Peptides against a protein of PDB entry 2L9B. Designs and how they scored, part 69

Target 1, 91 residues: chain A of PDB entry 2L9B
Amino acid sequence: ANFLSQKFPELPSGIDVNINMTTPAMMISSELAKKPKEVQLKFLQKFQEWTRAHPEDAVSLLELCPQLSFVTAELLLTNGICKVDDLIPLA
Target 2, 91 residues: chain A of PDB entry 2L9B as posed
Amino acid sequence: ANFLSQKFPELPSGIDVNINMTTPAMMISSELAKKPKEVQLKFLQKFQEWTRAHPEDAASLLELCPQLSFVTAELLLTNGICKVDDLIPLA

## One batch from the design tools (peptide; made by RFdiffusion4, then SolubleMPNN)

Design b1_p24_8_s2 (from b1_p24_8, 9 letters changed)
Fold by OpenDDE base, seed 5:
Structure b1_p24_8_s2 (fold): chain B 91 residues (1-91), chain A 24 residues (1-24)
Amino acid sequence: as target 1 above (91 residues)
Amino acid sequence: MKIAKGADFDALYEFLEKQIKREE
C-alpha cells in the first residue's frame, strides 16, 4: 500500500459505494455514460496504450483502483469492442 | 468496490489522463 501510494501520489482517495442505494457497477456505468462517445474511446485507447507500455505500473494501478478494471470492461462492452463471453475468462 | 471520493469519476479520469501523459 505504501509502495502504491508513493508510485501514484496524486491518486484520489476512493470511497465505498452505498450498496443500499445503488451498485458500484450502476454508478460507474452512469458516470461513463455521461461522457461523449469520443471521450470514452479516446480514454480507452490511451489507457490501453499506456498499459502496453507500462504493464507493471498498470497492474499496480488496477490493484489499487479495481474500479478501473470495471471501467475498462464496461467501455469495451458498451462500445461493442468485446462481448461478455470474451471477458469471462479474464475475470 | 471503491470509486473516487464523492463519486467523482472525473477526478479519477483526470488522474489517469495525467499519468498517461507523464509516462509517455
Scores: peptide ipSAE 0.235, ipTM 0.700, DockQ to the pose 0.374
Fold by OpenDDE base, seed 2:
Structure b1_p24_8_s2 (fold): chain B 91 residues (1-91), chain A 24 residues (1-24)
Amino acid sequence: as target 1 above (91 residues)
Amino acid sequence: MKIAKGADFDALYEFLEKQIKREE
């Protein structure tokens, strides 16, 4: 098993993106948009709580799963919590 | 940013919930 499977055995694999049909960013954005705002905000809260409790694991997870960084950024942006300029230093 | 897969939001949400519950 790879590092992700070992350290995060219950981490979902996600879904493959058919780049001929859409981009990963568009797919993630559309999936997130299907969720009610309150669910999106709760996700941010839970992710924040988890990252606070497990900072080293969070760093590893975000390095190995860049899509999670996008998810977080997208949720922050779409909910007006952050502006694009706020994320530039993190990119 | 390099993105290879789209997130399974529901599964990820459940994953995070389980991780947090471990701390409770």
Scores: peptide ipSAE 0.088, ipTM 0.603, DockQ to the pose 0.449
Fold by OpenDDE base, seed 4:
Structure b1_p24_8_s2 (fold): chain B 91 residues (1-91), chain A 24 residues (1-24)
Amino acid sequence: as target 1 above (91 residues)
Amino acid sequence: MKIAKGADFDALYEFLEKQIKREE
């Protein structure tokens, strides 16, 4: 197994990209939009809790899987928790 | 073509829940 699989053995393998989608970001946004608001918010809460408990692992995960950073940002924006300008300093 | 690991929202949600439960 590669480094990712060794460090995060239960990390999901990913999903097929729809042939009508042009980017992974579009696919992610589409999938997120299918989820109820309460599910989206619960995901954010769980991710925050895990990040607090494992900050170094969280950094490693986000570096190795930048799509997760996109997921987090998208959820914050879509649910009106923050605005694009709030994320600029983090880019 | 597959999106990279972690892009499956449902699976990622379950993954995180499992990680948190291990801390309990």
Scores: peptide ipSAE 0.204, ipTM 0.686, DockQ to the pose 0.465
Fold by OpenDDE base, seed 3:
Structure b1_p24_8_s2 (fold): chain B 91 residues (1-91), chain A 24 residues (1-24)
Amino acid sequence: as target 1 above (91 residues)
Amino acid sequence: MKIAKGADFDALYEFLEKQIKREE
């Protein structure tokens, strides 16, 4: 098994999106909005801790799951942790 | 940021929670 299969054996495959009806960004934003603020912040905290402890694993995960990049950015913006201008250099 | 496929967010969220909890 490759690195990701061993480290993340139950990683979801994701879904295709009909861009004529919606976008992945819209879907993710909608799903995030269903979560309580405390859950959103706890997720950010735990993900941040894991990323700091396992930076190479985090890069690999984000490359395979680009939707997580949007999740992270959206949570940072909607919870007022970052402004749009703060994320421009990372795009 | 990249958006390749739409996310089944509930499944992804649960997956990430499990991964993080395993390290606690």
Scores: peptide ipSAE 0.204, ipTM 0.676, DockQ to the pose 0.390; fails the geometry check

Design b1_p24_8_s3 (from b1_p24_8, 9 letters changed)
Fold by OpenDDE base, seed 4:
Structure b1_p24_8_s3 (fold): chain B 91 residues (1-91), chain A 24 residues (1-24)
Amino acid sequence: as target 1 above (91 residues)
Amino acid sequence: MKFAKGADVDALIEFLEKQIKREE
């Protein structure tokens, strides 16, 4: 097991992205859109709760898995919780 | 680069829930 698996043993492994055929952002957006809004909001709720309780681990996770930052941002935007300008300071 | 596939969104939620419970 690598460091990521050791730190977060139950983190989903995910799938490889072929950047010659698509972009990670496109894949993420497409897959997220397949989930019901209730599930999307549940993710945001749980991630917010975990981040508040464990900010250092949250930072570590997002550094090791930067795609999760995109997941969070995309869900905030598509569900009308944030606007693009709200996220500019975080880029 | 890896991404959690669509089916893994549910797994991510479960992962977060377990993290919260284990670290309470």
Scores: peptide ipSAE 0.249, ipTM 0.722, DockQ to the pose 0.329
Fold by OpenDDE base, seed 2:
Structure b1_p24_8_s3 (fold): chain B 91 residues (1-91), chain A 24 residues (1-24)
Amino acid sequence: as target 1 above (91 residues)
Amino acid sequence: MKFAKGADVDALIEFLEKQIKREE
């Protein structure tokens, strides 16, 4: 197992992305949009809570899984919690 | 290519909840 699997053994396995048909960003956006708004907001709440409880692990996870940063940003934007300009300092 | 299923929100929520519980 790779370091990611060892550090976060319960992390979801993931999905295949056919880069010839779509981009990871498009795939993520599409899949997120399939979830009810309440579930999307629940993720943000849990991620916020986890980040506060495990700041070092949160940094590691986001570095190892940059797509998760996109997930978070996408959810913040699509739910009107943040504006694009709000995320610029984090880029 | 394969990416961690960040789009699997339900699975991620479960993952996060387990991580939080371990610390408690």
Scores: peptide ipSAE 0.359, ipTM 0.774, DockQ to the pose 0.371; fails the geometry check
Fold by OpenDDE base, seed 5:
Structure b1_p24_8_s3 (fold): chain B 91 residues (1-91), chain A 24 residues (1-24)
Amino acid sequence: as target 1 above (91 residues)
Amino acid sequence: MKFAKGADVDALIEFLEKQIKREE
């Protein structure tokens, strides 16, 4: 078994995107908006907790699944936790 | 960043919860 499979069991495969109709970013934004605020905040809380405890694994996960960076940024912005300017240095 | 697929939010939440529980 490889490192990633062991460290990230049951990692979601995601859903396909028809690039002729939409973009992954647009799809992510749309799907996130369907979730209640409490669910969105729960994701942020759990992800923050996990990344603080396992920073190297978090880097590996975000490298493997860069869409998670967009998810996190989108949630921070839409919930008024961060401003766009706060995230520019990280882009 | 590189995008290939969209995310299942519920699955991601469950995934993270499992990781935290497993590693604690």
Scores: peptide ipSAE 0.089, ipTM 0.597, DockQ to the pose 0.433
Fold by OpenDDE base, seed 1:
Structure b1_p24_8_s3 (fold): chain B 91 residues (1-91), chain A 24 residues (1-24)
Amino acid sequence: as target 1 above (91 residues)
Amino acid sequence: MKFAKGADVDALIEFLEKQIKREE
């Protein structure tokens, strides 16, 4: 088992992306849009609380799963919580 | 690179909730 599976055994494994049909970014955006707004906001809230409680684990998770950074940014933008200019300093 | 399905997103939320509960 890799480090990610060892440290976060309950983390979903995910699926492979067919790059001939779409891009990871398009797939992520599409899947997020299928979730009701309440669920999207709940994810943001829980992820925020978890990162505050476990900052070292949060850094490790985001380094190993960079797609989560895109997920977070997409949800912040689509729900009107942040503007693009707010995220520029983080890029 | 792995990508989360709809069901996987729910599992991720559950994972995070469990982590928070452990600290509360």
Scores: peptide ipSAE 0.168, ipTM 0.664, DockQ to the pose 0.306

Design b1_p24_8_s4 (from b1_p24_8, 10 letters changed)
Fold by OpenDDE base, seed 5:
Structure b1_p24_8_s4 (fold): chain B 91 residues (1-91), chain A 24 residues (1-24)
Amino acid sequence: as target 1 above (91 residues)
Amino acid sequence: MKIAKGADVDALIEFLEKQIAKDE
């Protein structure tokens, strides 16, 4: 936790989990769906760009914040960029 | 207090943009 803060000091804290939701993942999915498609795609674009430049940091971030893996997968799926079968090998 | 980092899409985009800008 301390390492994450030090390595990525500007990483957003996120939002409070809705206590009415069964899981944080469900809440994340819901919040993502509220955003315009353009915003969703912008996230994917920026994350892809950063990952290409710093793949080791991207891996580290995803390991420390597995929520982001879910976010990425969810956005790829919901926007029709890939299918579930495409992600299975990465799990 | 439970926080879901992945839910703040706008903030994540901003974070990534800042990271990318460091390389420019």
Scores: peptide ipSAE 0.430, ipTM 0.808, DockQ to the pose 0.481
Fold by OpenDDE base, seed 2:
Structure b1_p24_8_s4 (fold): chain B 91 residues (1-91), chain A 24 residues (1-24)
Amino acid sequence: as target 1 above (91 residues)
Amino acid sequence: MKIAKGADVDALIEFLEKQIAKDE
């Protein structure tokens, strides 16, 4: 197993990319949009909670899985929690 | 087929809940 799998063995594999989708990012955005707002917010809340409890692990996870950074950013933006310019300093 | 890690929001929530539960 790679380092990611060793450190986060229960991390979900994700969803198969639809062959009609151009990029994984598009797939992610599409899947996120399918979820009710309350579920989207639940993710953000849980991720926030975990990040506060284990900031080093959270950073490691986001570095190893940039997709999760995209997920978080996408949900923040689509739910109007922040604007694009709020994320620029973090890039 | 390629997998879009991060797209499974329900699974991610479950994952996070499990991680949080480890602290209990």
Scores: peptide ipSAE 0.430, ipTM 0.811, DockQ to the pose 0.507
Fold by OpenDDE base, seed 1:
Structure b1_p24_8_s4 (fold): chain B 91 residues (1-91), chain A 24 residues (1-24)
Amino acid sequence: as target 1 above (91 residues)
Amino acid sequence: MKIAKGADVDALIEFLEKQIAKDE
């Protein structure tokens, strides 16, 4: 098994990429937008909680799955929790 | 088709909940 599977064996596989989208990022954004705000906020809350408890694992996960960095940033922005300028130093 | 990790928000929430539960 690869390192990702070893460290995070329960991590979901994700979803099939929509071949009609020009980029994976666009597909992710589209899927996020389909979810109710409550679900979006729930993700942020759970991710924040987990990150606080296991910062080293959070860093590893984001390094292995940069898509999740995009997800988190997108949800923070779309829900008005932060602005683009707030994220620039972290990119 | 390629699989895009990060797009399945419901599954991600479940994953995180399970991880958090392990700490309890």
Scores: peptide ipSAE 0.437, ipTM 0.816, DockQ to the pose 0.497
Fold by OpenDDE base, seed 4:
Structure b1_p24_8_s4 (fold): chain B 91 residues (1-91), chain A 24 residues (1-24)
Amino acid sequence: as target 1 above (91 residues)
Amino acid sequence: MKIAKGADVDALIEFLEKQIAKDE
């Protein structure tokens, strides 16, 4: 956690988990669904752009913060950009 | 309270935009 803060000091801390939610994943899915489609797509576009420019940092970020892998997968699926079968080779 | 990283989509977009801006 300290290393993550050192390498990505401006990475947002996220949102406090509602005590009534079963898992952080459910909390993330709920929050993502509240955002307009254009905002969801904007995240995907910006993340794609950054990943192309800094693939090594992108790998590091996803390893240190696996929640972001979930975010990306969830948005790809819910917006119909890919199906579950398309993600299997990446696991 | 547990922190759900990744739930704050607006903050994530801002973070990425700042990272991209560093390349310019």
Scores: peptide ipSAE 0.434, ipTM 0.815, DockQ to the pose 0.502

## One batch from the design tools (peptide; made by RFdiffusion4, then SolubleMPNN)

Design b1_p25_1_s1 (from b1_p25_1, 14 letters changed)
Fold by OpenDDE base, seed 5:
Structure b1_p25_1_s1 (fold): chain B 91 residues (1-91), chain A 25 residues (1-25)
Amino acid sequence: as target 1 above (91 residues)
Amino acid sequence: SARLEAAKAGLELMNAKIDEFLKKQ
């Protein structure tokens, strides 16, 4: 079984997206942005908790799905959790 | 690899900024 299915058994089957890393991120971010800010923050907090509980798996996830880094960055920006300048070291 | 280092840096940034944000609330 693949990593995503094993570590995220609740994931539904994916849909086709182009190979570009940023386009999938934009799609995900767009959907999340439709939710109330409270829901977005809750999502970030739950993800944070998971990353702390499973640090190696979290790194592996972002290696396998680098587009998720863009999603996370966008959520941080749109919720006022970080500034654009905070992301410069990642560029 | 560059991707590995980017992943680590991203997680570090995210966790730090979320913690900071929650403290400000």
Scores: peptide ipSAE 0.550, ipTM 0.902, DockQ to the pose 0.653
Fold by OpenDDE base, seed 2:
Structure b1_p25_1_s1 (fold): chain B 91 residues (1-91), chain A 25 residues (1-25)
Amino acid sequence: as target 1 above (91 residues)
Amino acid sequence: SARLEAAKAGLELMNAKIDEFLKKQ
């Protein structure tokens, strides 16, 4: 099993997306944006907790799936948690 | 690698901003 299957054994079935960073990120962000803001914030908090509990796995996840960094950034922006200028160092 | 450093920087940014946001709640 690959890294994702090993670390996330209960992942649901996904859909095929273009092999790039932008398209998958936009699709994931769009789905998350359909949820209430409270749910989005809860998601971010749970993800944060997981990253702190499993820092090596978290880094590996984003290294292997850099599109997820865009998803996270979008969630931070749309929920007013960060500004565009905060993301400049990552560009 | 560049991807590794970017991943680390992204997580650091996320955690810092979420912490700051929660403190303002």
Scores: peptide ipSAE 0.550, ipTM 0.902, DockQ to the pose 0.673
Fold by OpenDDE base, seed 1:
Structure b1_p25_1_s1 (fold): chain B 91 residues (1-91), chain A 25 residues (1-25)
Amino acid sequence: as target 1 above (91 residues)
Amino acid sequence: SARLEAAKAGLELMNAKIDEFLKKQ
């Protein structure tokens, strides 16, 4: 089994998307943006908890799937949790 | 690698900003 299947056993079958950082991130962010702000924040909190409980896996996930970093960044921006300038060092 | 370091930096930023945000709530 690949990394994602191993670490996320409940992961459903995916949909093929363009293999780049931008398109997958935009699609995921778009779906998340349809949820209430409270749900988006809860999502971030649960993800945060997971990253702290599984730091090595979290880093590996973002290394293998850098598009997820863009999803996270978009959520932070749209919910007023960070500013664009905060992301400049990562760009 | 550069991507590894970027991932680490991103997670650090995310966690710090979320904590700060929740503290302000």
Scores: peptide ipSAE 0.551, ipTM 0.902, DockQ to the pose 0.678
Fold by OpenDDE base, seed 4:
Structure b1_p25_1_s1 (fold): chain B 91 residues (1-91), chain A 25 residues (1-25)
Amino acid sequence: as target 1 above (91 residues)
Amino acid sequence: SARLEAAKAGLELMNAKIDEFLKKQ
C-alpha cells in the first residue's frame, strides 16, 4: 500500500488535480473556508495534535503533498493566527 | 532536501502560532 492509503485508510479517493501547485491548495482552502470558524480552528487543533504525535509521518505527508503547506498557511492567515510576514521564511 | 526542511519549518511555525493563538483566547 502507498503512504497515503496506509496512514489514512479513511481518506476518500478524491480527484487528480494536475493543473499547478496552487490549484489544489485553493480548492481545499475554499472548502474549509465554508465551515464555521470554530470548525476551522478545531481542524487545526486536531491536525496539530496529530503532527506532534506523528512528527515523521507529518513531515512525510507534507513532502508528498506540498500543496497542504499552502492550505495550512492560508488557514492560519484567514483565522488571524499568523501574519503574512510570519510566512516569509517559508517562501 | 529543501522540501524536507521546508516541511519541518512549516510545521514548527504552525504549531507555534496555534499555541500562541490559544493562549490569547
Scores: peptide ipSAE 0.550, ipTM 0.902, DockQ to the pose 0.680

Design b1_p25_1_s2 (from b1_p25_1, 16 letters changed)
Fold by OpenDDE base, seed 2:
Structure b1_p25_1_s2 (fold): chain B 91 residues (1-91), chain A 25 residues (1-25)
Amino acid sequence: as target 1 above (91 residues)
Amino acid sequence: DARLQQRIEGLQLMNEKIDKYLAEQ
């Protein structure tokens, strides 16, 4: 089992989307943007809690799935939570 | 690993910004 299967055993099998990194991010961000602000914030809060509890696993996840970095960035920027310069360490 | 620590620090900064935002709501 790879990292994702081991760390997230309840994660369903994904569909391999043969596209670049940007397109997956756009797709995910588009779906999240359709949700109310409170739902988007709840998503960020749950992710926040997990990253604080498992920072090295979080880094590994973002390295394996870099599209998630862009999704998170989009959520933070569009909701006015941070500025572009705040995300430089994550680039 | 320096790169790993940099990424961790980035996540921590992000989380601090989230906390600050929520506190100001």
Scores: peptide ipSAE 0.462, ipTM 0.867, DockQ to the pose 0.793
Fold by OpenDDE base, seed 4:
Structure b1_p25_1_s2 (fold): chain B 91 residues (1-91), chain A 25 residues (1-25)
Amino acid sequence: as target 1 above (91 residues)
Amino acid sequence: DARLQQRIEGLQLMNEKIDKYLAEQ
């Protein structure tokens, strides 16, 4: 399995997604993008800490709220934390 | 559960990329 399909199944770049999930994700990403880089990084760090402490809950959250997969991916990409190709294979 | 483990590994990859980025700042 690849990271995009498993963790970001609702990414519009390669997956047909429900508009009810895609539009909210785009709006969230847009609002986050308007904030300073420091705020965006803080958001990622807090989410990172929580996912490490609660990995199974994190998986459940992303399954329940797939919009968050898109949001997270956009934050990683737009801040230069990773490339799209980095997300394809699971490490 | 294999499926769950695969998802966890995906999150770990994400977190590793974040760590690397922060360490380089």
Scores: peptide ipSAE 0.450, ipTM 0.858, DockQ to the pose 0.644
Fold by OpenDDE base, seed 1:
Structure b1_p25_1_s2 (fold): chain B 91 residues (1-91), chain A 25 residues (1-25)
Amino acid sequence: as target 1 above (91 residues)
Amino acid sequence: DARLQQRIEGLQLMNEKIDKYLAEQ
């Protein structure tokens, strides 16, 4: 079992989007952008809580799934939560 | 591990930014 299946035992299979990291990120960000701002913020809050509880696992997740870093960055930037330079450590 | 520490600090910074943003809403 890989990292995701072990750490997220109830994780669904999902959809195969594997062109590059940028395209999947754009797709996810586009879908999130369709949601109300309250939903976007709730998503960030739940992710925030998980990263605080499991910081090393969060690092591993972002290394395994770089597209998630792009998605998070997009949410933070477009909502005015941070500046571009604040995201350098995620690169 | 330096890479791990750097990424953790990045996440901490993001979380602080989120906290600040939410507190201002």
Scores: peptide ipSAE 0.464, ipTM 0.869, DockQ to the pose 0.756
Fold by OpenDDE base, seed 5:
Structure b1_p25_1_s2 (fold): chain B 91 residues (1-91), chain A 25 residues (1-25)
Amino acid sequence: as target 1 above (91 residues)
Amino acid sequence: DARLQQRIEGLQLMNEKIDKYLAEQ
């Protein structure tokens, strides 16, 4: 929470979700899946750019918010960007 | 730390796969 507040000062308020990894991840993935493919790809590209520019922060973010690893995996799979066997390092 | 190295590897993999996918489009 402290990390997110510092690194993302303009982060909007969230909504209440079940306090686990799976439920929030599924909610995020579900909402993204409702968007056009080009929007999903743009989301991945923006995340890609950010991770390349801020690799240490990216590692910290995924440690703090493991649900994002699930979301990333889901986006990669559903858009045909990778196969299931490719995802072991993201687990 | 194994977990740290795995996270780094995962990010690298993601970026590699995205690049490849976009190049094929």
Scores: peptide ipSAE 0.457, ipTM 0.867, DockQ to the pose 0.710

Design b1_p25_1_s3 (from b1_p25_1, 13 letters changed)
Fold by OpenDDE base, seed 5:
Structure b1_p25_1_s3 (fold): chain B 91 residues (1-91), chain A 25 residues (1-25)
Amino acid sequence: as target 1 above (91 residues)
Amino acid sequence: SARLEQAKRNLELMNQKIDEFLKKQ
């Protein structure tokens, strides 16, 4: 998308992924799960910092790429940061 | 839109939970 190209000029080329909500999120989560827990937490922290520095861009990103909400949710659960009951429905 | 508001809510939830976790360690 034009938004991603403008805001993330160093974004790598994409790969073929099934066109649905779940598969892209699962692929990203799987790759992140291969990293140490401290790396996963650092990823969340850096993402959090970016969202606070660029709130409008962050919302636009999640709206454009809703699969990222599943990725963050999975990271929160996997690392014991929250429980399933803490999560709101992801759309 | 509902999709926009959902994105906002999800972002808020993520930030809240991360903050709570960091305070506990």
Scores: peptide ipSAE 0.506, ipTM 0.888, DockQ to the pose 0.659
Fold by OpenDDE base, seed 3:
Structure b1_p25_1_s3 (fold): chain B 91 residues (1-91), chain A 25 residues (1-25)
Amino acid sequence: as target 1 above (91 residues)
Amino acid sequence: SARLEQAKRNLELMNQKIDEFLKKQ
C-alpha cells in the first residue's frame, strides 16, 4: 500500500501512463480543463485547504507524484492566477 | 532531497498565488 492507497482508499483505480512527468500532467490538465472555470477554481481551493490541513501529506503527495506540480501550475496559468514568470523559481 | 525540496516549493507557490488571487476578488 503506497501513499495514495493509504490516504485515498476510495480513489478509483488509476490508468497507466508513460513514466514521465509531462504526459501524465497533460492528461490530467486536459480533463480538468473540460470542467467549468468555477469547478477548476473550487478544485484549487479545496486542494489548498487540504494542503494546509495536512502539510506533511501534501508534500509527500507532490514528492510521490511530481506530475501534479505541472497540473497545478497549468491550472494557475489558465485561470489567470499566476504568470509564467511566477513559475521561474520552479524551473 | 532535491525532489522533496521541489515539492515544497511547488506547494508554497500554489498557496501563495491562490491567496493573492483571492485577495484580488
Scores: peptide ipSAE 0.511, ipTM 0.889, DockQ to the pose 0.659
Fold by OpenDDE base, seed 2:
Structure b1_p25_1_s3 (fold): chain B 91 residues (1-91), chain A 25 residues (1-25)
Amino acid sequence: as target 1 above (91 residues)
Amino acid sequence: SARLEQAKRNLELMNQKIDEFLKKQ
């Protein structure tokens, strides 16, 4: 199983993530996970604000670096902001 | 492209969930 399947056992069966996305996301997320919850939430909020201020740049960033979508997804999951089922579209 | 549309969808999803979370606080 990939990183997400291991870390999130509630992940629906049959849903897999490209290893080229999962491994980088795992590495980045592990660093963010070392920070306090408040810092992680602050990161998400600041990132959201940036995306709204710079929507074209944000889309370009996620297009070029799709692994970042999984980084943010993991932050959403680990901080109880969303459910695993909410992230099915990422697969 | 598919990648572009996926990026847009992912961004939308992220922002939606964050907004919903903030409303709960």
Scores: peptide ipSAE 0.509, ipTM 0.888, DockQ to the pose 0.661
Fold by OpenDDE base, seed 4:
Order: structure tokens, then sequence, then C-alpha cells
Structure b1_p25_1_s3 (fold): chain B 91 residues (1-91), chain A 25 residues (1-25)
């Protein structure tokens, strides 16, 4: 099973996930999951602040490293910030 | 490009959800 199938079981079936995105995202997410909730939330908040201050760089980063979207998605889910249905656009 | 637009959408989604979360704090 790919990352989306494992973490987002309610997403539509048949969604293709590139292995080059899946593996890094899973690895990063697993490491972040080992950190205290406070650290995870701080990561999201600081990352958001950076994206607001540097929107063009942020877009470029996510374009070049789409794996980060899955990392943040996992953090959003595990910390109760959003639901699976909210992340359908990531597919 | 499609990838560029996807990146923009993903970024906006993330920021939107974080904002909503923070508003509830």
Amino acid sequence: as target 1 above (91 residues)
Amino acid sequence: SARLEQAKRNLELMNQKIDEFLKKQ
C-alpha cells in the first residue's frame, strides 16, 4: 500500500502515488511522529510563518519537493487539525 | 503548470487548516 492508501483510507480509490514521493514522506513523518506534540505543532507553525513571509520560495519548495505536502498532511491529521476528507486535494 | 498549481493549492490548504486551528485556541 502507498502512503495515501495507508494514511487516507477514505480517499477515492485508484489514486496514483509516485514512489519517489511516498517513501520520503513516510520516513519524515515517522521521525516527526516520534517528537512531542509541542514540537510537531511548532514545526507546522514555523513552517507556516515562513511560507507567509516567503510565498514564492514556499511554492517552489512544494513544487520541487511535493513530499512535504504529505508530511504536513500527516501532521495535520495526527494533531487533529483536519480530517481525511479535507486532504482530498492532495491526491 | 499542473505541478505549480498543485503546489499552490497544497500550500493554501495547509495554511487554511492551520489558521482555522489557531483560531480555536
Scores: peptide ipSAE 0.507, ipTM 0.888, DockQ to the pose 0.664

